# Ledger of designs, part 136: peptides against a protein of PDB entry 6RO1

Target 1, 216 residues: chain A of PDB entry 6RO1
Amino acid sequence: LGKEIEEYIHKPKYCLPFLQPGRLVKVKNEGDDFGWGVVVNFSKKSNVKPNSGELDPLYVVEVLLRCSKESLKNSATEAAKPAKPDEKGEMQVVPVLVHLLSAISSVRLYIPKDLRPVDNRQSVLKSIQEVQKRFPDGIPLLDPIDDMGIQDQGLKKVIQKVEAFEHRMYSHPLHNDPNLETVYTLCEKKAQIAIDIKSAKRELKKARTVLQMDEL

## One batch from the design tools (peptide; made by RFdiffusion4, then SolubleMPNN)

Design b2_p23_8_s3 (from b2_p23_8, 9 letters changed)
Fold by OpenDDE base, seed 3:
Structure b2_p23_8_s3 (fold): chain B 216 residues (1-216), chain A 23 residues (1-23)
Amino acid sequence: as target 1 above (216 residues)
Amino acid sequence: KLYELLTKEEAKKLLEEFKKKLE
């Protein structure tokens, strides 16, 4: 279910309105998980005229990502790789196809205007880390329906199913229904996004209080 | 301020602005 939600979120028609400079996004490319990065800019890659039966225009988003230093040495020939958990890595501006965005946050960082200096890029990493500290339950996500305005009935059905499932799980915590555990385990990865959305909604509600916004 | 959180109202504005750019 979480992957199904992701398939809607990363569509250009839904996500492009929210890809302002400073927007926090997660980037995942196949087996490479870059985690949270920061949007710098986006551009349309192909000027496919709407009248040419050609594929939907591809969009490239420039994202500041924490990359391994090893991958940067080979940057002329190979794509950037995410930093290893045990290394600091280096923040690099990486061109990413928009469909590789796995999540979009309600958080928009203030970033330096000039990201050419390494120190400016690394300062953004510090900012991300500070935001993560302020959100121990995870960085808040955009709500696909309420914030992103996705009206697709398929998505609504997915969300409803996830919410219903979560409600059943939380309402019957003591019911060791072995079927529920099995479904939960199978849906755990899928349900994680829904849980994250619910958590994000609560955090947004809290953050909307005038007192918390002043500290932000 | 380190960051801003998108409000529901701001989100609606972003959508409206984007739609206008596509027209």
Scores: peptide ipSAE 0.501, ipTM 0.919, DockQ to the pose 0.717
Fold by OpenDDE base, seed 1:
Structure b2_p23_8_s3 (fold): chain B 216 residues (1-216), chain A 23 residues (1-23)
Amino acid sequence: as target 1 above (216 residues)
Amino acid sequence: KLYELLTKEEAKKLLEEFKKKLE
């Protein structure tokens, strides 16, 4: 179900408005999880589909990612690889296809204007780590409906299913109630309440973060 | 400040601005 949501948010028509410099994004490429990186810029590339001859614009986002040092040595032909958990790694600007974005955060970092110096790139890693410390429950995500404005009914159904499922998992007492339909309506209301609570918690976290930002 | 959080109002503005750029 999480993957189904990702299929919507990584579409250019939805995510491009939010890919400003400093935006936190997660990047996954097949089996490689880079974790959280920072958007530097994006560009539109003209691509001609080899089979149809149709112009399919490709969007490439330059993302500052934590990469393994080994992957940097083979720079000419090999794709960057994520740093190993026990490795320090090095922050590199990596061109990433937009569909490889697995998550987009509401957080936008202040980043150095010049990312050519290694020290400036590493400073961004420190900033990401600091943000992660401030959000122990995870870095806040853009809301696909409220923030990103996605109106697709398929997404709404997926979200409703996820919320209903989560509600069922947390509500141990509902295992005994045989009336599934009333539970669904109540689950929809409770799911809406859960969304509202999650939204309220996000707003509260935003408010707390603003307060913490004023203290720093 | 280390970072900014996108508000709902700002998100709406970004969407509107993007739509205008596409027109």
Scores: peptide ipSAE 0.507, ipTM 0.918, DockQ to the pose 0.698
Fold by OpenDDE base, seed 4:
Structure b2_p23_8_s3 (fold): chain B 216 residues (1-216), chain A 23 residues (1-23)
Amino acid sequence: as target 1 above (216 residues)
Amino acid sequence: KLYELLTKEEAKKLLEEFKKKLE
């Protein structure tokens, strides 16, 4: 279910309106999870499909991501890699295809205008970490329906399922339903994402009600 | 300020602006 939501969110037609500089986004590339990064810029690239010759625009978002130091050595030739858990890493501006955005936050950071200095980039990491501290249940996500305006019925159904699942999960522990265990193994990742979305929404709601904009 | 949170009103505005750019 979470992955299904991601499939909607990362579509350019839905996410591009929200990719302002400073927007927090999650980036995942195959097995590489960069976690939360910050949008710096995005651009439209002309792409010609190799087989059809059709123009398929590629949208590239430059995202400030925490990268491994090793990825810095061959930045020209090798894809950036996420920092190891035990590594501080270094914040780097990484060009990312828009479909690699796994989540988009309602949070927009104030970022330095000049990100060339390492200190300025690292300051953004500190800002992300501070935001994470303020949202212990997770950084708030954009609401696909209310914020992003996605009207796709498929997504609505997914969200309904998520809500139903959450209701069941809170009402009945998953471990008590043998039928859920079999489904759970297949849907565990999806379920976790769904929980994360709900949690993030809840925190966003709290933040909107409790925090003044000037305190943010 | 460290960050801003997108309001529903702002979100709607962003969508509208985007639609206008596509026209």
Scores: peptide ipSAE 0.508, ipTM 0.920, DockQ to the pose 0.710
Fold by OpenDDE base, seed 2:
Structure b2_p23_8_s3 (fold): chain B 216 residues (1-216), chain A 23 residues (1-23)
Amino acid sequence: as target 1 above (216 residues)
Amino acid sequence: KLYELLTKEEAKKLLEEFKKKLE
């Protein structure tokens, strides 16, 4: 279900409006999980499809990612690799295709204007880590419907299923109700309520974070 | 401030601004 949501959010149609400098994003490339990085910029590149000759725009986002030091030495020939868990790694600006974004956060960091110095790049890592500490339950994600404005019915169905599942998981009494259809309709209403609760919790969390930010 | 959180209003503005750029 999470993967199904990813299939929507990584589409340029939906994500490009939110790829401002400082936006936290997750990057995954095949088996490589870079975790959370920070958007630096994005560019549109013209790509000619080999079979049709049609110009298909490719969107490349430059993301500051924690990379292994080994991959940096070979950066001229090899793709950047994520830092190992026990490795400090080095923050590098990596060009990634937009479809490799697995998540987009509502968080936008303040980043240094000049990311050429290593110290400036590493400071961003410290900022990410600080944000992670402030969000022990995970960095907040953009809401695909409320924030990103995705109107796709397929996504709505997925979200409804996720919310229904979450509701079932947290509401013990519904585990035994055999009437799936009534539960689905109630789950749709409850899913809307859960969306509203999640939205309200996000607003409350935003409000608390704003209040905490005003205190700091 | 270390970071900002996107508000719903700001999100709507971003979408509107992006639509205008495509136009």
Scores: peptide ipSAE 0.507, ipTM 0.918, DockQ to the pose 0.680

Design b2_p23_8_s4 (from b2_p23_8, 10 letters changed)
Fold by OpenDDE base, seed 1:
Structure b2_p23_8_s4 (fold): chain B 216 residues (1-216), chain A 23 residues (1-23)
Amino acid sequence: as target 1 above (216 residues)
Amino acid sequence: KLYELLTKEEAEELRKEYEEKLK
C-alpha cells in the first residue's frame, strides 16, 4: 500500500512544485535506501523516446544524500551507494531521477548557501538528525491530496484501504484476510507497468553520474 | 530556526506558481 502511494507522489506533475532547496525527500534506488536527504536543485532534461521519437522530459533532482565513503572514491564512474547503518558516511550532492523519490516531506530545512565545503554538507546531516529527533513517529509527509493536489481516484481508493487496514490491524490480528492477495496482484501489475516504463527509458545509459539513468 | 513546515495554503501557492511557469 505504501508503494502504491509512492507511484503517485514521484510523478513529475505532482512532485516538481515541492522540490525547493532544503525540502526533505527520501531516495530509494532498487535495493539501495538512502533514507532522508535534502533537495539542492532540480533540472529538466530533454529526452527522446527511442521507439516513438516523442519528447519525454527527464527531471533530475540534485539531492544531498548520506553516501558510503567507498562509493565516493569512484563517484566519477560509479553510482553513489548509501552509507551503511554503522557507518558515519559523507553527505554528497547526488543527481537523482525524480521517480526515485519515495517520499516528500512537508519539512524544508534551512541549508548553507555553499555546499562545496564538507563541513557545510555534514552540518545538513546534523540538521536532518535533529529533525528526526523532533518527529519520533517519523518525519511528516506531504499530504498527497491536500498538499500535492492528487485527484486520482485510484490513489483515494488506496488511501481508504490503508486507513481501513490500519484500523483493522489495531482491532484484530489479520491472520486470514484474503484481501492481501488482491493487493499483491495490484502491486504486481503496477510493478510490470513500472518495468515497461523502465525498459522504455533504458537508452539514457550514458550519463553514469545520474542514479538509475542506466535503468531508464 | 532549523526548518519550516509547509502549510496547505503554501502548498496551493506552490502548485499555482508551478502551473504558471509551465504556460
Scores: peptide ipSAE 0.591, ipTM 0.939, DockQ to the pose 0.790
Fold by OpenDDE base, seed 3:
Structure b2_p23_8_s4 (fold): chain B 216 residues (1-216), chain A 23 residues (1-23)
Amino acid sequence: as target 1 above (216 residues)
Amino acid sequence: KLYELLTKEEAEELRKEYEEKLK
């Protein structure tokens, strides 16, 4: 279910309207999870006119990501790697294909205009960490339907299944059905996304109330 | 302010602005 939602949200037709400088996004490339980064800019790589039977235009988003220091040494030849949990890492602007965006936040950070200085890039990491502290249940996601305007019936069915599953999971105390364990592993990923959507909706509601109260 | 949160109204405006740029 989460992967199914990701397959919609990373489509250029849905996500490009929201890729403003400062937008929080998650980047995942195969086994490499960069976590939350910040959009710097995006560009269309292929100027292929729609009339030439060439593939959908590839979009590249420049994302400020926390990278390992080792990957920076090899930056001329190797793809950037995410910082290890135990290392500080360094914030780098990484060109990312738009389909590698695993999540898009409703949060847009104020970022320095000049990201060439290391200190300016590292200040953005501090800002991300501060936002994460303000959202203990996770950084709020864009709503695929309400915010992103995705009208696809396949997505609506996925969301309905997720909501119905969440409702069943929360309305039935898990204690009474022994078959829940095997359903749990597949449903934990599904439920985690549903929880992430519901927590995002709840935190969006809370954050709207907090932002109305605190000009922070 | 450290950040802004996108409202539903602002999200609709962003979609409209993008659709207008595609025309």
Scores: peptide ipSAE 0.579, ipTM 0.940, DockQ to the pose 0.720
Fold by OpenDDE base, seed 2:
Structure b2_p23_8_s4 (fold): chain B 216 residues (1-216), chain A 23 residues (1-23)
Amino acid sequence: as target 1 above (216 residues)
Amino acid sequence: KLYELLTKEEAEELRKEYEEKLK
């Protein structure tokens, strides 16, 4: 279910209006989960390679992400990697393709105007951590319908299923309703198929997109 | 102030402003 929502929210037509400096976003790249980062800016890159037939504009968001220090040393040749859970890491501005945004928050941070100093970037990490403390149940997401204005009936059906599931879960916390497993497995299978199609398309695109992130 | 939360009204304004920039 969450992954089905992700397929909508990362679409440029829906998310671009909300990519202001300071917007909290989650970034995932394959197996690499960067967690919450902060939008710095975004740009439209028309990489019209004349031969690729992809006339669709690529959107790149510069996101301040917690990266491993090792990935920063090799930053000339290697894609940024997320900091390990036990690692302090370093906040770096990373160019991210918009479709790698896994979530967008209603939270917009106040950020330093100059992010060149390490201390300014690390102050943003402290701000993210403070926001996380204020939202123990998780950083609030943009509402895909009310905030993002997504009118797609497929999404509305997903949301209705989530709400109905949550309502049942809260109403009967102790009932192992065997139908919940079936709905979860069907939603997970559909989400996994969508992920596998998206991961296969993303692997095909990421073999290009990792190369494009190095060229961007 | 550390952060702001986007209201529904502000979200609608952001969508409108973006649509106007596309025209």
Scores: peptide ipSAE 0.586, ipTM 0.938, DockQ to the pose 0.817
Fold by OpenDDE base, seed 5:
Structure b2_p23_8_s4 (fold): chain B 216 residues (1-216), chain A 23 residues (1-23)
Amino acid sequence: as target 1 above (216 residues)
Amino acid sequence: KLYELLTKEEAEELRKEYEEKLK
């Protein structure tokens, strides 16, 4: 269910209005979960589709993320990696493809004007941790319908299923509802979005510093 | 203040401002 909502919220059409400096976002790249980071800025890149010659705009968001110190040493040649569970890590500004945003928060942090000093970047991590303490049930998400204005009937059906599942879980904790299987079948519609992701990946392969998913 | 929370009204304004920039 959460993964199906992600397929809508990471679309440029829906998320770009909300990518202001200080916006909290979650970044995930395959097995690499960076958790909550902070938007610094975004850029539009012109992409030429290799088969059609059509211009398809790519969006790269610069996100301040908690990275492994090992990945920082190789940052010129290798993609950033998330900090290990037992590692303190270091906050770095990482170029991220917009489709790697797994969540967008209603929270917008006040951030330092200059993020070049390590201390200023590390202060943002302290701010994220303080926000997490204030929201013990999790950092608040943008509402996909009410805040993001997503009118897609597929998303509305997903949300209705989530709400119905939550209501059933709270009302009947003992019923193994077999309708859990029907929630997984909506994961098959992910295949079409994966095609658009593959086209975007081909052009950005030259920029090894941009966080992207590997081509399957 | 550490952060701001986006209201529903502010979210609608952000969408409108973005749509106007695309025209």
Scores: peptide ipSAE 0.583, ipTM 0.937, DockQ to the pose 0.799

## One batch from the design tools (peptide; made by RFdiffusion4, then SolubleMPNN)

Design b2_p24_1_s1 (from b2_p24_1, 11 letters changed)
Fold by OpenDDE base, seed 1:
Structure b2_p24_1_s1 (fold): chain B 216 residues (1-216), chain A 24 residues (1-24)
Amino acid sequence: as target 1 above (216 residues)
Amino acid sequence: SKEEEEIKKKLEEIDERMEEELKK
């Protein structure tokens, strides 16, 4: 269901007005999940469909993404690869086809005017991480209807199915859909882990306060 | 702390799994 919504949102006719510099977007290319990046700019490229001769414009968005250091060394010959989970990576401006945007946030960040210096690019990663800390349940998304103004009946039906599914999940905890239980179990685990992080941070703060008191 | 980093990593893994399941 989330993928079905994605298929509407990434359409140029809907998303282009929201691809301003500083917009948070999520980029996924096949098996490569870059996570959240920041829009730098976009461009329209003229393309001609080989079979029909019809003009099919391609839209390319330049997105500041966290890339692996290995992909940077090979940047002349290889496509950018996402940083490994345990890797710091490096922020790079990557040209991305608009249909590879898996999510668009309501959040816009301030970006440096000059992104050529590594420090300026890495400062944006810090800003993304700060936003993620502020939104423990996830970075807020643009509403496809209220924010993006999508009037497609197919999308409305998908949203209604998602809402009905969510309602059934909350109303019928016994519904044996193993996929539902896995998502809920993951959501509950996420919520529990978020609580545990908050608890651990409080304990660390207390421990630091005690250590500061013991150093006094 | 090492514990916070482990917890943060687990959260990221859970987020990824949630997104994968929401995509089915």
Scores: peptide ipSAE 0.018, ipTM 0.467, DockQ to the pose 0.019
Fold by OpenDDE base, seed 2:
Structure b2_p24_1_s1 (fold): chain B 216 residues (1-216), chain A 24 residues (1-24)
Amino acid sequence: as target 1 above (216 residues)
Amino acid sequence: SKEEEEIKKKLEEIDERMEEELKK
């Protein structure tokens, strides 16, 4: 279900308006999971399909990603690789095809104007890590419908299935437990915690929007 | 209590299953 949603959100017609500088995005390329990075900019590249001669525009987003130091040494010829879990890595601006974005966050970070200095790039990593600490249950995603305005009926059906699944998952284990009331209370508490987290995320979004408006 | 630990374990299993199903 998450993958089905991903197939919608990474489409240029939906995601491009949200690829502003500072937007948090997840990048995954086949087996390479870069995790969360920050959008620097995006560009449209003209591509010609080799077999049809048709113009197929490629959308490339430059994303500041945590890369392995080994891949950087070979950066002239090799694609960037994600930092190993135990590796510090280095933040690099990596050109990424838009369809490789696995998630788009509602969070935008302030990024330095000049990302050429290593210290400026690493400061963004610190900012990402701070956001991750603030959201222990995960960085908040853009809502495909409410935030991104995707009106596709297929996506609506997927979301309905996810919601129904979530509802069933919260309801189903409770029905067969003899301690149903205690389990229900815990599931209600968990659901309430999820609501509270969603509320806190909305408040944080509002507070940040206000802070950004006060800095403008 | 032992019951609270069992419930906690079940909730963790449900969460893991949720994450696996959400990845599909």
Scores: peptide ipSAE 0.005, ipTM 0.307, DockQ to the pose 0.013; fails the geometry check
Fold by OpenDDE base, seed 5:
Structure b2_p24_1_s1 (fold): chain B 216 residues (1-216), chain A 24 residues (1-24)
Amino acid sequence: as target 1 above (216 residues)
Amino acid sequence: SKEEEEIKKKLEEIDERMEEELKK
């Protein structure tokens, strides 16, 4: 169900009005998950389909993303790669096709006017991390109906199914529906994952505090 | 620190699991 919602959100007709500078977006390209980045700008490129001669506009959004340092050394010839979990990485402005946006946040950040200095780009990473600390359950998403105004009946049906499922899950805690047990198990796993995230974030904060004390 | 890297790795694993569950 979450994937079905994503297929609507990344369509240019729906997301373009929300791709303002400073908007938090999540970027994923196949196996490469860049996580949360910040929109810098977007552009429309005219593309001509070779077989039809029809103009098919391509939309490219420049997103400030945390990239691996290895990929940056080869950035003239190779696509940017996400920073490894254990890597500090470097924030870089990456041109991204709009359909590679996996999520759009309701949050907008103030970005430096000049992103050429590394320090200015890295300051945005600190801002993203601050937002992530404020939202332990995840960065808030734009509502596809209420915020984005998507009127597609397919999306409404998906959301209604999710809501009906959530409602059934909350209203019938005791019904022995084997499908409900699977869902409860998934919700319990999700809740446990959220607890584990919160714990790991606390540990990271402690470790950073200790490292900052050892560097003093 | 090795400990900070291990915690970052755990956070990413948890985020990936959360995304996989949200995709079901």
Scores: peptide ipSAE 0.021, ipTM 0.560, DockQ to the pose 0.018; fails the geometry check
Fold by OpenDDE base, seed 4:
Structure b2_p24_1_s1 (fold): chain B 216 residues (1-216), chain A 24 residues (1-24)
Amino acid sequence: as target 1 above (216 residues)
Amino acid sequence: SKEEEEIKKKLEEIDERMEEELKK
């Protein structure tokens, strides 16, 4: 359900008006989770599809992200990598395709006008950390309907299903206040558990196959 | 797309499992 909402939010027709400088956004690229970063600017690149000749504009957002120091050494040719959990990392401005935005916050931060100095970039990390301290249950998200004005009936149906599920989960005495981010985190954890169960079942099947081969 | 159908099926399976866990 959270992923289905993401498929609407990251569409340029919906999210572009909210990609102002200072907007908090979450960036995921395949297996690389950068976490929360800050929008610096966005640009529209004219791209021509080679097969159809149709103009398919690519939207690139420059996001200030916490990157590993190792990725900075290879910065000429390699994509930026997220900082390791135990690493401080360094804030870098990274060009990101708009469809790689996994979340958009209602929060906007002040950013320095000059992001060339390392100290100015690192000051933004301190600001993100301060926001995270203010929101222990997670950074608040833009509401797709109320804030972003998305009128798609498919999204409304997804949200209704999420709300019905949330209501059932929060009726359970172990769940405190319904934070949308907590629900997303629980959905991500559940998706990860499903992957882990599938992996464990594959390993168990391999182990049984090896045991059967040793008995032959 | 075949991939979209597989994703929809996985989502339905996740929803069914969630409903079964909530019924216990």
Scores: peptide ipSAE 0.015, ipTM 0.341, DockQ to the pose 0.020; fails the geometry check

